# Ledger of designs, part 189: peptides against a protein of PDB entry 5TUV

Target 1, 107 residues: chain A of PDB entry 5TUV
Amino acid sequence: KEVIDRLRYLKAEIEDLELKERELDQQKLWLQQSIKNVMDDSINNRFSYVTHEDICNCFNGDTLLAIQAPSGTQLEVPIPEMGQNGQKKYQINLKSHSGPIHVLLIN
Target 2, 107 residues: chain B of PDB entry 5TUV
Amino acid sequence: AQECQNLEVERQRRLERIKQKQSQLQELILQQIAFKNLVQRNRHAEQQASRPPPPNSVIHLPFIIVNTSKKTVIDCSISNDKFEYLFNFDNTFEIHDDIEVLKRMGM

## One batch from the design tools (peptide; made by RFdiffusion4, then SolubleMPNN)

Design b2_p27_6_s4 (from b2_p27_6, 14 letters changed)
Fold by OpenDDE base, seed 2:
Structure b2_p27_6_s4 (fold): chain B 107 residues (1-107), chain C 107 residues (1-107), chain A 27 residues (1-27)
Amino acid sequence: as target 1 above (107 residues)
Amino acid sequence: as target 2 above (107 residues)
Amino acid sequence: MYTSSEGWSFTLEGPVRTDLPESLVSI
């Protein structure tokens, strides 16, 4: 009896959790669309930038590259492997589908 | 008993996923706010200056920041279609997305 | 933050950018 009641309770709770999870998924979808709409707005897009100063204030002591790429650009960093010269290869692979990539040296 | 245990494990798994999704949703909300704040800042700044910033003085979203030692040698190869980029580093690097930059900026 | 010591991939999110000339690329 106790086990049966517990099973019933757990099943009902899991069903509620499934509903909650779907709700969150929907909310995420709507929010993502909202963000996209906001970013794609012509006025917002015009002002959607940071300055060199902004970047420099966020980082220090190293060389900084800013890579501007369109939405949907694929970025890959392979696990470092030994090269022919015995040095590990540290790489970034970028693939854009909708426009050119722009690279800036910040410092 | 065993069935109860299985459902309890499932329940806990779902609860954890929900927690993660809630956190992700919160993050997206903060991202949207940060973006709006960025846009507002830039609009105000350009109004005060009565001109837009020079084109190469700003980094337009979306972007990433690559951080590496000042001693790191960087080589960049560009594909024929100019949509693929390969960066080679002779040392380690870090990548930061624009979201993290906005966070560091306090947006 | 992502490190070069870890293998990973992701897709950049954001608006579609306008064309920029390659001559402006500085590394």
Scores: peptide ipSAE 0.202, ipTM 0.861, DockQ to the pose 0.691
Fold by OpenDDE base, seed 3:
Structure b2_p27_6_s4 (fold): chain B 107 residues (1-107), chain C 107 residues (1-107), chain A 27 residues (1-27)
Amino acid sequence: as target 1 above (107 residues)
Amino acid sequence: as target 2 above (107 residues)
Amino acid sequence: MYTSSEGWSFTLEGPVRTDLPESLVSI
């Protein structure tokens, strides 16, 4: 019947979509590895920086902190909770495993 | 009938996932391009100046930018080896990663 | 962009964030 034909058609299309999705997943992994290789290159790494001027041009006013940390540094921003003094706590936790963290104030 | 509807829902779900994955892949491509442009810019700038920038005048990747009001009080606790940081803010803040900064820079 | 009003946890790895949810790859 028409229902059986429709089912067969949908199943075939879904199978094609599954193949496409897997292809995209593989492409993503390949591209990620490519980016890593480019960044890990000694020459590229030497020039992988921005200036204070660059940051100031991206943001106007306010207090700006630039936090540079090694790859693999864990960053955590907990959901704000009410402190004992009645003030909400806004926090950033950083933990590096491979080197020191550097903080710069940008005015 | 119900089986057809279930497969149509699944088909639509897969189409949406594929669309999202395609978008994410394009973002990764743009990130790689932006990084290469940054490196090229810096190489050219240093060649013109015939010297590298001062060590404390640049921010090396990877980094984050914390943006908060000038009125925000910031407390920072640092481990002895500078591997662990705890920031406390008395008000809200925003975090921008290096990818977003590169985008804002027009890279 | 990340906001202090939401909970975040991830690893800094330059343009590549291996532990980020796929929904946040564009951030």
Scores: peptide ipSAE 0.255, ipTM 0.875, DockQ to the pose 0.260; fails the geometry check
Fold by OpenDDE base, seed 4:
Formats: structure tokens, C-alpha cells, sequence
Structure b2_p27_6_s4 (fold): chain B 107 residues (1-107), chain C 107 residues (1-107), chain A 27 residues (1-27)
């Protein structure tokens, strides 16, 4: 009797949680679309940048490369493997589908 | 009962997923706000300067920042497909996305 | 922040980032 009641309660709660999860999934999709719409707006797009000063203020001392790539660009950083010379390979692979990639040396 | 235990495990799993999704949504909301603040800052700055910034002084979104030692040798190769880039480093590096930069900027 | 030692794969979508399966990380 008690076990049966617990089972019924758990099943009902899981059903409610399923609805909540679907709601959150939908909200995420809506928010992602909203962000895209805001970024793609002509005025917002014109002002969607940071300065070299901004970057320099955020980081100290090391070599800084800024890589600007179009939306949708795929970035891959393989797990370092031993190269032919016995050196680990540290790599960044970029694949753009919509435009050029720009690289700037900050310092 | 075994069925009750199975449902309790499922319940807990769903609760954790919901919590994670709620956190992800909150992060996206903050990112949207940060972007809007960035745009507003830049609009105001250009109005005060009465001119846009020099082309090579800004980094347009989306972008990444690569941070590495001053001693690191960096080679960049462009594949036969001009949209594919390979960066080779002889040492370790860090990547910081534009979201992190905006956070560091206080947007 | 991402490190070169961990292996990463994602798409650039402004504030919206999409993680790719680990199977796509290695080239």
C-alpha cells in the first residue's frame, strides 16, 4: 500500500519534471534565437567589437593572438600527441564556411 | 521495491539535468546583457569621438584570444581550402572566448 | 578558458557556443 502510493507519486512527479525539462529546452532555443537576432541587427553588428586596449587590460605579459572568425566557424584543439620529432603537437584547427578568418597580434 | 528505487534514481537524474539547464539559461541571459552593454558602450564612445575607431584597432565578435609564452613559436598554415587554418605551437597555449573577455571587461 | 592540453571542439556563434563531439577533436 505504501509502496504503491510512493510509486504513483514518483510517476506523477517525473511527468511534471519532463514537462519542466521540455519548457527549459524551449526557452533555451528561444533565447539562442533572440541572441542571434540581436547580434545580426545592423546597428548592433556595427558596434559588436572590443578594442586592443580592452584585450590588453584583460591579459598580461604573454603573446596574445586575436582570431576573429565568422559565426559558424568550427574550432578544434586536438589532444596533444607526440610528433615525428618526439615533440608534442599543440594545434588549433579552424574551419570557416562563410568568410575569412582574421588574425591580429596584440602583443 | 526495485521499481521504486529505479524511479527515484530517474527522478534525481532529471532534477540534476533541470538544474544544469537552468544554470545554462542564466548564463545565456547574462551573455545577452553583456553584449547589449558592449554595444551601448561602443556607440557612446564613437559619439564622443565623433568618428569610428581605426579598422585595425578593434576585434569584431565572434573571436577568440590565444595566450601563449613569448618564447612560443607559432606557425600558421592555410589549407587548399582558404577557409581552413592550422596553427602549430611548439608549446602550450590557452584559449579565451569572447564571452570570457566580456566578463573580464565587466560588461 | 581552454587549454591546449585538454582537447576541445566547438563552433563560434558569438555568445552562443555549441560544443562538438569529442570524436571531432582529433585531426
Amino acid sequence: as target 1 above (107 residues)
Amino acid sequence: as target 2 above (107 residues)
Amino acid sequence: MYTSSEGWSFTLEGPVRTDLPESLVSI
Scores: peptide ipSAE 0.242, ipTM 0.867, DockQ to the pose 0.259; fails the geometry check
Fold by OpenDDE base, seed 1:
Structure b2_p27_6_s4 (fold): chain B 107 residues (1-107), chain C 107 residues (1-107), chain A 27 residues (1-27)
Amino acid sequence: as target 1 above (107 residues)
Amino acid sequence: as target 2 above (107 residues)
Amino acid sequence: MYTSSEGWSFTLEGPVRTDLPESLVSI
């Protein structure tokens, strides 16, 4: 009886958790769409930028590159391997499908 | 029983997923707020200056920031249409997305 | 934050994205 009762209880709780998880999934999708709509608004899009000063205030003492690329741009950083010259390869590969990539040297 | 143990493991797995999804949802809410604050700041700033910022002085979303030592040598290869970029560094670097930058800005 | 030593692969999505687990950013 104890094991059977525990099984019944666990199954009922799991069912409730499934409902909660689906609710959260729907809320996430809704919010993602909301954010997209806000960003795609013509006025918001016009003002969706940061300045050189903003970036410099966030980081200190380093060379800073700002890379602006369209949503959906693929970024790859391969695991560093020894190159032909015996030095480790530190790389960033970028590929856009919808527009050009822009690079700015900030610092 | 083995079945009871299996269900308890499943229950715990679902609880952890729910917790993660709740955290992700909260993060998206904060991102939306940060974006709206950014837009308001920029809109006000341009009104006060009575002009938009110069085109090369701002970084439009979405973007990433690459930071590395000032001693790091950076080489860049670009496709003719600027859809593909290859960056080579002679030393390590860090990448920060626009979400992190907005957080650091206090938006 | 991502580092050059770990190996990464991801897509830029702007504020619609959340922090990606390692399994999604690993090459």
Scores: peptide ipSAE 0.242, ipTM 0.874, DockQ to the pose 0.242

Design b2_p27_7_s1 (from b2_p27_7, 8 letters changed)
Fold by OpenDDE base, seed 4:
Structure b2_p27_7_s1 (fold): chain B 107 residues (1-107), chain C 107 residues (1-107), chain A 27 residues (1-27)
Amino acid sequence: as target 1 above (107 residues)
Amino acid sequence: as target 2 above (107 residues)
Amino acid sequence: MHLDTSKIYEPFEEEIGLKGMKFKYIS
């Protein structure tokens, strides 16, 4: 009976945890939509930018490229494997479907 | 007893997932706050300057930052409509999204 | 998201950035 009672207790707790997990999943979706709405606001969109100074303050010593691309842009980076020429391939492939991509050299 | 042990393992697994999801939600909240802070900063800056920043001096979201050695040779192929970009590097590089940049900026 | 091609990663797909870009680290 003790084992049976423990089983019932555990099953009930797991069921409650399932509900909690689903609640968190819904909250995530809501928050993601909220972020989207905030960013899509006309005023917020107008001011949604960083400066060259901002980037320079965040990164030092290297060549920096800023790539501005529309949301939903496909960004593919092949795993650096040996090519036919015996050298590793370091590549970035970008494909946008909604607008042009803009590239800036920061330093 | 074995069934109880199996359920306890499942319970623990679910508890860990819930903990992870709670952490992810907190991250999303911070991202939204960071974005709002960015917008507020930029609005205030433009008000004080009484003008928007020069077009090529800012990077609009969404963007990524690519950093690589000063010695790295970068080749870029661009489609006519600028919807597709192919970058080739002769050495390693790093990619950072706008979320990471906002974090580094202290937003 | 931070990717360093000098490091070894398993292939993965992820939405990155605040607005979401479809990122793929692929073979």
Scores: peptide ipSAE 0.573, ipTM 0.911, DockQ to the pose 0.889
Fold by OpenDDE base, seed 5:
Structure b2_p27_7_s1 (fold): chain B 107 residues (1-107), chain C 107 residues (1-107), chain A 27 residues (1-27)
Amino acid sequence: as target 1 above (107 residues)
Amino acid sequence: as target 2 above (107 residues)
Amino acid sequence: MHLDTSKIYEPFEEEIGLKGMKFKYIS
């Protein structure tokens, strides 16, 4: 009887959790759309940028590449592999589907 | 007994997913706020300067930052339409998204 | 999202500009 009661309780709770998870999924979708709308606004889009100074203030001492790409651009980083000369290969693959990619050397 | 244990594991798994989704939702809210603050900052700055910044001095969202040593050799292959990029590094690198940059900027 | 290739043991894929997403490991 105790086991049966526990099973019933757990099943009911899991059902409630399923509803909660779906609610959160919907909220996430809504918020993502909201963010997109805000960013796509003509005025906001005009001012949606950072400066070289901003980046330099965030990072020090190394080479910095800024890669601006359309939303949805695919970014792939494979496992570093050993090259024929014994040098490990570190790689980034970018694929855009909606526009060109722009690269800037910051420092 | 075994069924009860299985359901308890499932319950815990769902609770963890819900917690993660709640955290992610809060992060999205902060991202939206940071973006709005960025826009306001830039609007005010351009008003004070009475002109927009030079095009090559800013990085438009969305973007990523690649950080690597000054000694790192970087090779880049670009498609004709600039839709595809291949970066090769002879040493390790780090990638930071625009969200992290905005956080570091205090937005 | 922050990636340090010195600590990468699995390949990953991400989409730039999509908010609220996590790294997607690829085979």
Scores: peptide ipSAE 0.278, ipTM 0.886, DockQ to the pose 0.458
Fold by OpenDDE base, seed 3:
Structure b2_p27_7_s1 (fold): chain B 107 residues (1-107), chain C 107 residues (1-107), chain A 27 residues (1-27)
Amino acid sequence: as target 1 above (107 residues)
Amino acid sequence: as target 2 above (107 residues)
Amino acid sequence: MHLDTSKIYEPFEEEIGLKGMKFKYIS
């Protein structure tokens, strides 16, 4: 097909795709807000928990730590690098700004 | 023409982004459903037990799960206000957020 | 989100969990 016709077709399709992408962006925003509202509901918040059994059923054979921390808590894991002793460093740094952190040993 | 080729590349990029955004949207929907199912399960369980679970027997959202070998040595430093935690592991570990846990639970 | 420190990742930052913790995998 002629180049001019192909260009016109492609431009029109791209315009449609731009519209679709914006639509999806908006849908994501609204859904995120919906999830927030559902979780912030007082009744739902009261029942927003899992049990030790739940965790044990999901994982086995390992040491399991459950770390409950407030929303917005900073969780930093440095990329494992060789330490001075020749061993890689495996670390977790937690910093909360709104409340205490609670740690449970599951098994 | 070069312009036609450029537009075709752009078209493909947009299609890929749209696909990614559609997938992300679907995941958010599933997350909301999973959370609602969790709440429903817990409400039903507490009704049957006629009491809430002991505070240290459950893990409230938001949380993360850290799993590592039972042979892994874990050291933990905690601030006085429990706002800061530093974990040191002598071996590798895995981190799972509450979203993944709910998925593993089949919620 | 799933992180396995036995695997190799490029540095990244993202919010994780339903309520959004600020996660950083940093050098």
Scores: peptide ipSAE 0.570, ipTM 0.911, DockQ to the pose 0.896
Fold by OpenDDE base, seed 2:
Structure b2_p27_7_s1 (fold): chain B 107 residues (1-107), chain C 107 residues (1-107), chain A 27 residues (1-27)
Amino acid sequence: as target 1 above (107 residues)
Amino acid sequence: as target 2 above (107 residues)
Amino acid sequence: MHLDTSKIYEPFEEEIGLKGMKFKYIS
C-alpha cells in the first residue's frame, strides 16, 4: 500500500515536472526571439558595438583579434593534434553563409 | 520498490534539468540586459560627442575575440567565394564570444 | 563561451554569442 501510494505520488510529481520543463522551454524560445527582435531593431543595431578600448580593458598582454561574422557563421576549431612536423596544430575555420567576415587586429 | 526507485531517479533527473534550464533562462535575461546597457551606453556616448565613432574603431556584434601570445605567429587564408577564413596558429589560443566580453565589460 | 586550446576538451558543438554562431570543437 505504501509502495502504491508512493508510486502514485511520484508519477503525479513527474507529470508536474514535465509541464514545468515544457514551460521553461517555451520561455526560452520566447526570450530568444525577444533578444533577436531587440538586436534586429534598427536603432539598437546601429549601436550594437564595442570599442577597441572595451576589448583592451577585458584582455591584457596578448594579441587580440576581433572577428565580426554574421549570425549562423560556422566556427570550427579542430582538436589540437600532433602534426607531421611534430607540432600540435592550432586552427580556426570560419565559414559564413550570409555575409562577409571582417577581422580586426586590436593590439 | 524497484519501480519507486526508478521513478525517484527520474524525478531527480528532471529536477536537475529544470534547474539547469532555469539557470540558462536567467543567463538569457542577463544577456538581454547587457545588450540594452551596451546600446544605451553607446547612444549616450555618441550624443555627447555629437558624432558616431570612427568606422574602424568599433567592433560590431556579433563577434568573437581570439587572444593568443604576442609571440604567436598567425597565418590567415581567405576564400572570397565561400566566405571562408582559415587561421593557423603556431601556439595555443583562446576564443571568447561577445556574451563573455559584455560580461567582462560589466554590462 | 570561452575556449582555451591549451586545455583538454571533449568534442562538442554549441551556439555561441548573442546572435548565435555555430561553434564546433571537433576531431
Scores: peptide ipSAE 0.571, ipTM 0.910, DockQ to the pose 0.897

Design b2_p27_7_s2 (from b2_p27_7, 11 letters changed)
Fold by OpenDDE base, seed 4:
Structure b2_p27_7_s2 (fold): chain B 107 residues (1-107), chain C 107 residues (1-107), chain A 27 residues (1-27)
Amino acid sequence: as target 1 above (107 residues)
Amino acid sequence: as target 2 above (107 residues)
Amino acid sequence: MKLDTSKIYPPFTEVINLKGMIFKYIS
């Protein structure tokens, strides 16, 4: 029957797609580990920085803060809500567990 | 048949996820290349200058950039150990990660 | 929204606030 054949075809295709998705997941994990290894290399780590000029060239006209936070730092941006004084609250919460956070004013 | 329709929906969902994951993998590859280009640039620059940049003139990865109006008032509360930060803004702000900075730099 | 920066160059999520400003988050 045509319907039965379609069902069999769809099930087989879904199985193939599942395999493909798992393959992509593995590739992602490998690539993420590769990036980590490259960044953790002593020489690469020494040169893993941007300059103030780099930042200024990327962003213009506003106040710019550079926040240097160690890996694993928790960043929280709550949904803006009305404060007690009737003003919306715009907040950034940072919590590090491995080291201090540094903040630089660029302009 | 209803079962065919259900499998068609599942098939389409999986196809879309696969497409998204393929795009994400390509982005990760480009990010790794961008990082390597950054390292190479900095190594070459320091070789030409025969000295490293001043410590406070560079921003080491990982970092984020906060962008807000010059008119925005920013209040910052910092813990004694600098592990916790609370930023309060009286207006909206933007957050950009180091990946976006590398993109804007053309790395 | 809570984020963890333990991952290196992971996919990110974009959030647009009420005034159209964009937030980029590591997800």
Scores: peptide ipSAE 0.019, ipTM 0.822, DockQ to the pose 0.065
Fold by OpenDDE base, seed 1:
Structure b2_p27_7_s2 (fold): chain B 107 residues (1-107), chain C 107 residues (1-107), chain A 27 residues (1-27)
Amino acid sequence: as target 1 above (107 residues)
Amino acid sequence: as target 2 above (107 residues)
Amino acid sequence: MKLDTSKIYPPFTEVINLKGMIFKYIS
């Protein structure tokens, strides 16, 4: 039957696509590990920085905070609430569980 | 017929995921290149200056950036151990990762 | 990322930097 043939074709194709997707997942994993290795290299790590000028050039006219924190740090942005003066309060709550957080005012 | 239609939908779903994953892989490659370019830039700059930059003049990777208007008033409360930060803004803000910063820098 | 918390969905997102560090963003 024509429908049966189509079904067989589709099933075979989907199987091939599943394999392709798994391959891509593996490639992503290895690439991420490669990036980590490159960044953890002693020489690269020594030069892995941007300047205050770099940041300012990226965000002209803004007040800028640079945040350095351990992986897994929670960054909470609550829904803005109305203050007593009727103004919305915009908040960021940072919570680390594995080390101190370092914040710099850039501009 | 319905089974054929279901498989067609599944096929399209997988094709779209594969396309997205391929794009993500390319992005990771570009990120790695950008990082290497950053390192090379900094190495060259320090060679020209014959010294490393002052520690307070640079932001070491990894980091994130919070930016807001110059008009925004920012209040900050910090825990004694610096594990918790509370920021209050009187206006909206943006959050950017170091990847985006490197992109904006043209790396 | 522009933060309009009222429009962020899903409410939980991850901010991942180059090294793969994760900031757990909760709106």
Scores: peptide ipSAE 0.277, ipTM 0.870, DockQ to the pose 0.515
Fold by OpenDDE base, seed 5:
Structure b2_p27_7_s2 (fold): chain B 107 residues (1-107), chain C 107 residues (1-107), chain A 27 residues (1-27)
Amino acid sequence: as target 1 above (107 residues)
Amino acid sequence: as target 2 above (107 residues)
Amino acid sequence: MKLDTSKIYPPFTEVINLKGMIFKYIS
């Protein structure tokens, strides 16, 4: 009887959790759409930028690249391997299928 | 008994997913707020300057940032259509999204 | 999301920006 009662309890709780999870999923979708709408607003879009100074302040003393690419762009970072000169290869490979990629050297 | 254990595992799994999703929702809210703050900052700045920033001095969202040491040698190969980029670094690098940049900016 | 090539093994799977655009990692 105790086991049966525990089973019933667990099943009921799982059902409630399923409902909660679905609710959260819907809320996420709503919020994502909200963010998209806000960003796509003509006025907001006009002012949706950061400056070179902003970026430099975030990363002191570094060389910085800004990459703008379409959604779905493939980003490959191979595991570093030894090169011909005994130097490890650190690489980034970008491949877009829906539009051009723009890269800006900040400093 | 075995069924009870299975359901308990399932319950715990769902609880963890729900917790993660709740955290993600909170993050999205903060992201939206950060974006709105960015827009407000830029609007105010342009109003004060009575002109937009120079075109090549800003990075429009969305973007990602690659940062590396100033001593790092960067080689880049670009396809004619700019759909493919191949970067080679002689040292390690970091990749950051625009969300993190806004956070570092205090937005 | 912060990614450091010197510390992340296995490497990241994706980068998502503010607009929800996704950079998909290919291993």
Scores: peptide ipSAE 0.240, ipTM 0.869, DockQ to the pose 0.622
Fold by OpenDDE base, seed 2:
Structure b2_p27_7_s2 (fold): chain B 107 residues (1-107), chain C 107 residues (1-107), chain A 27 residues (1-27)
Amino acid sequence: as target 1 above (107 residues)
Amino acid sequence: as target 2 above (107 residues)
Amino acid sequence: MKLDTSKIYPPFTEVINLKGMIFKYIS
């Protein structure tokens, strides 16, 4: 039956796709580790920075905050609500669990 | 048959996931290249200047950027241990990661 | 991204830096 043959074909293809997906997952992990190693290299780490000018050029005319925080830091942005003065409240809540947060004001 | 249709849907779903993962891998490759370019730029710049950049003039990776209008008033409350930050803005803001910054820099 | 939290669904997203570090964004 044609349907049976199609089913067999599809099952085989899906199996191949599963293998490919797992391969891609492993490649991603490898590449992520590679990036980490490159960035953690002493020489690279020494030069792993951007300037204030770099940031300003990326965001012309804006006030900028550069935030450095450890992985796992929670960033909460509540839904803006009207304040008592009739103005919406825009907030960012940062909470780290493993280290201090560092903030730089640019412009 | 319904089973055939179900497998075809699954096949298509897997193909889409694979495509997405391939794209993500490409992005990671580009990120690594961008980082290496950044390091090379900074290394060369410091060699030319025969000195490192002034303190507090650079933002070391990793970081995120919060940008808002120059007119936006920003209030910040910080915990004693600097584990918690509360930012209040009187207007909207944007959040960007360092990856996007490097992209905007053309690295 | 311009943050209009009212438009973010699901309410949880991640900001990932170059090192793969994660900021857990909760709206």
Scores: peptide ipSAE 0.263, ipTM 0.868, DockQ to the pose 0.500

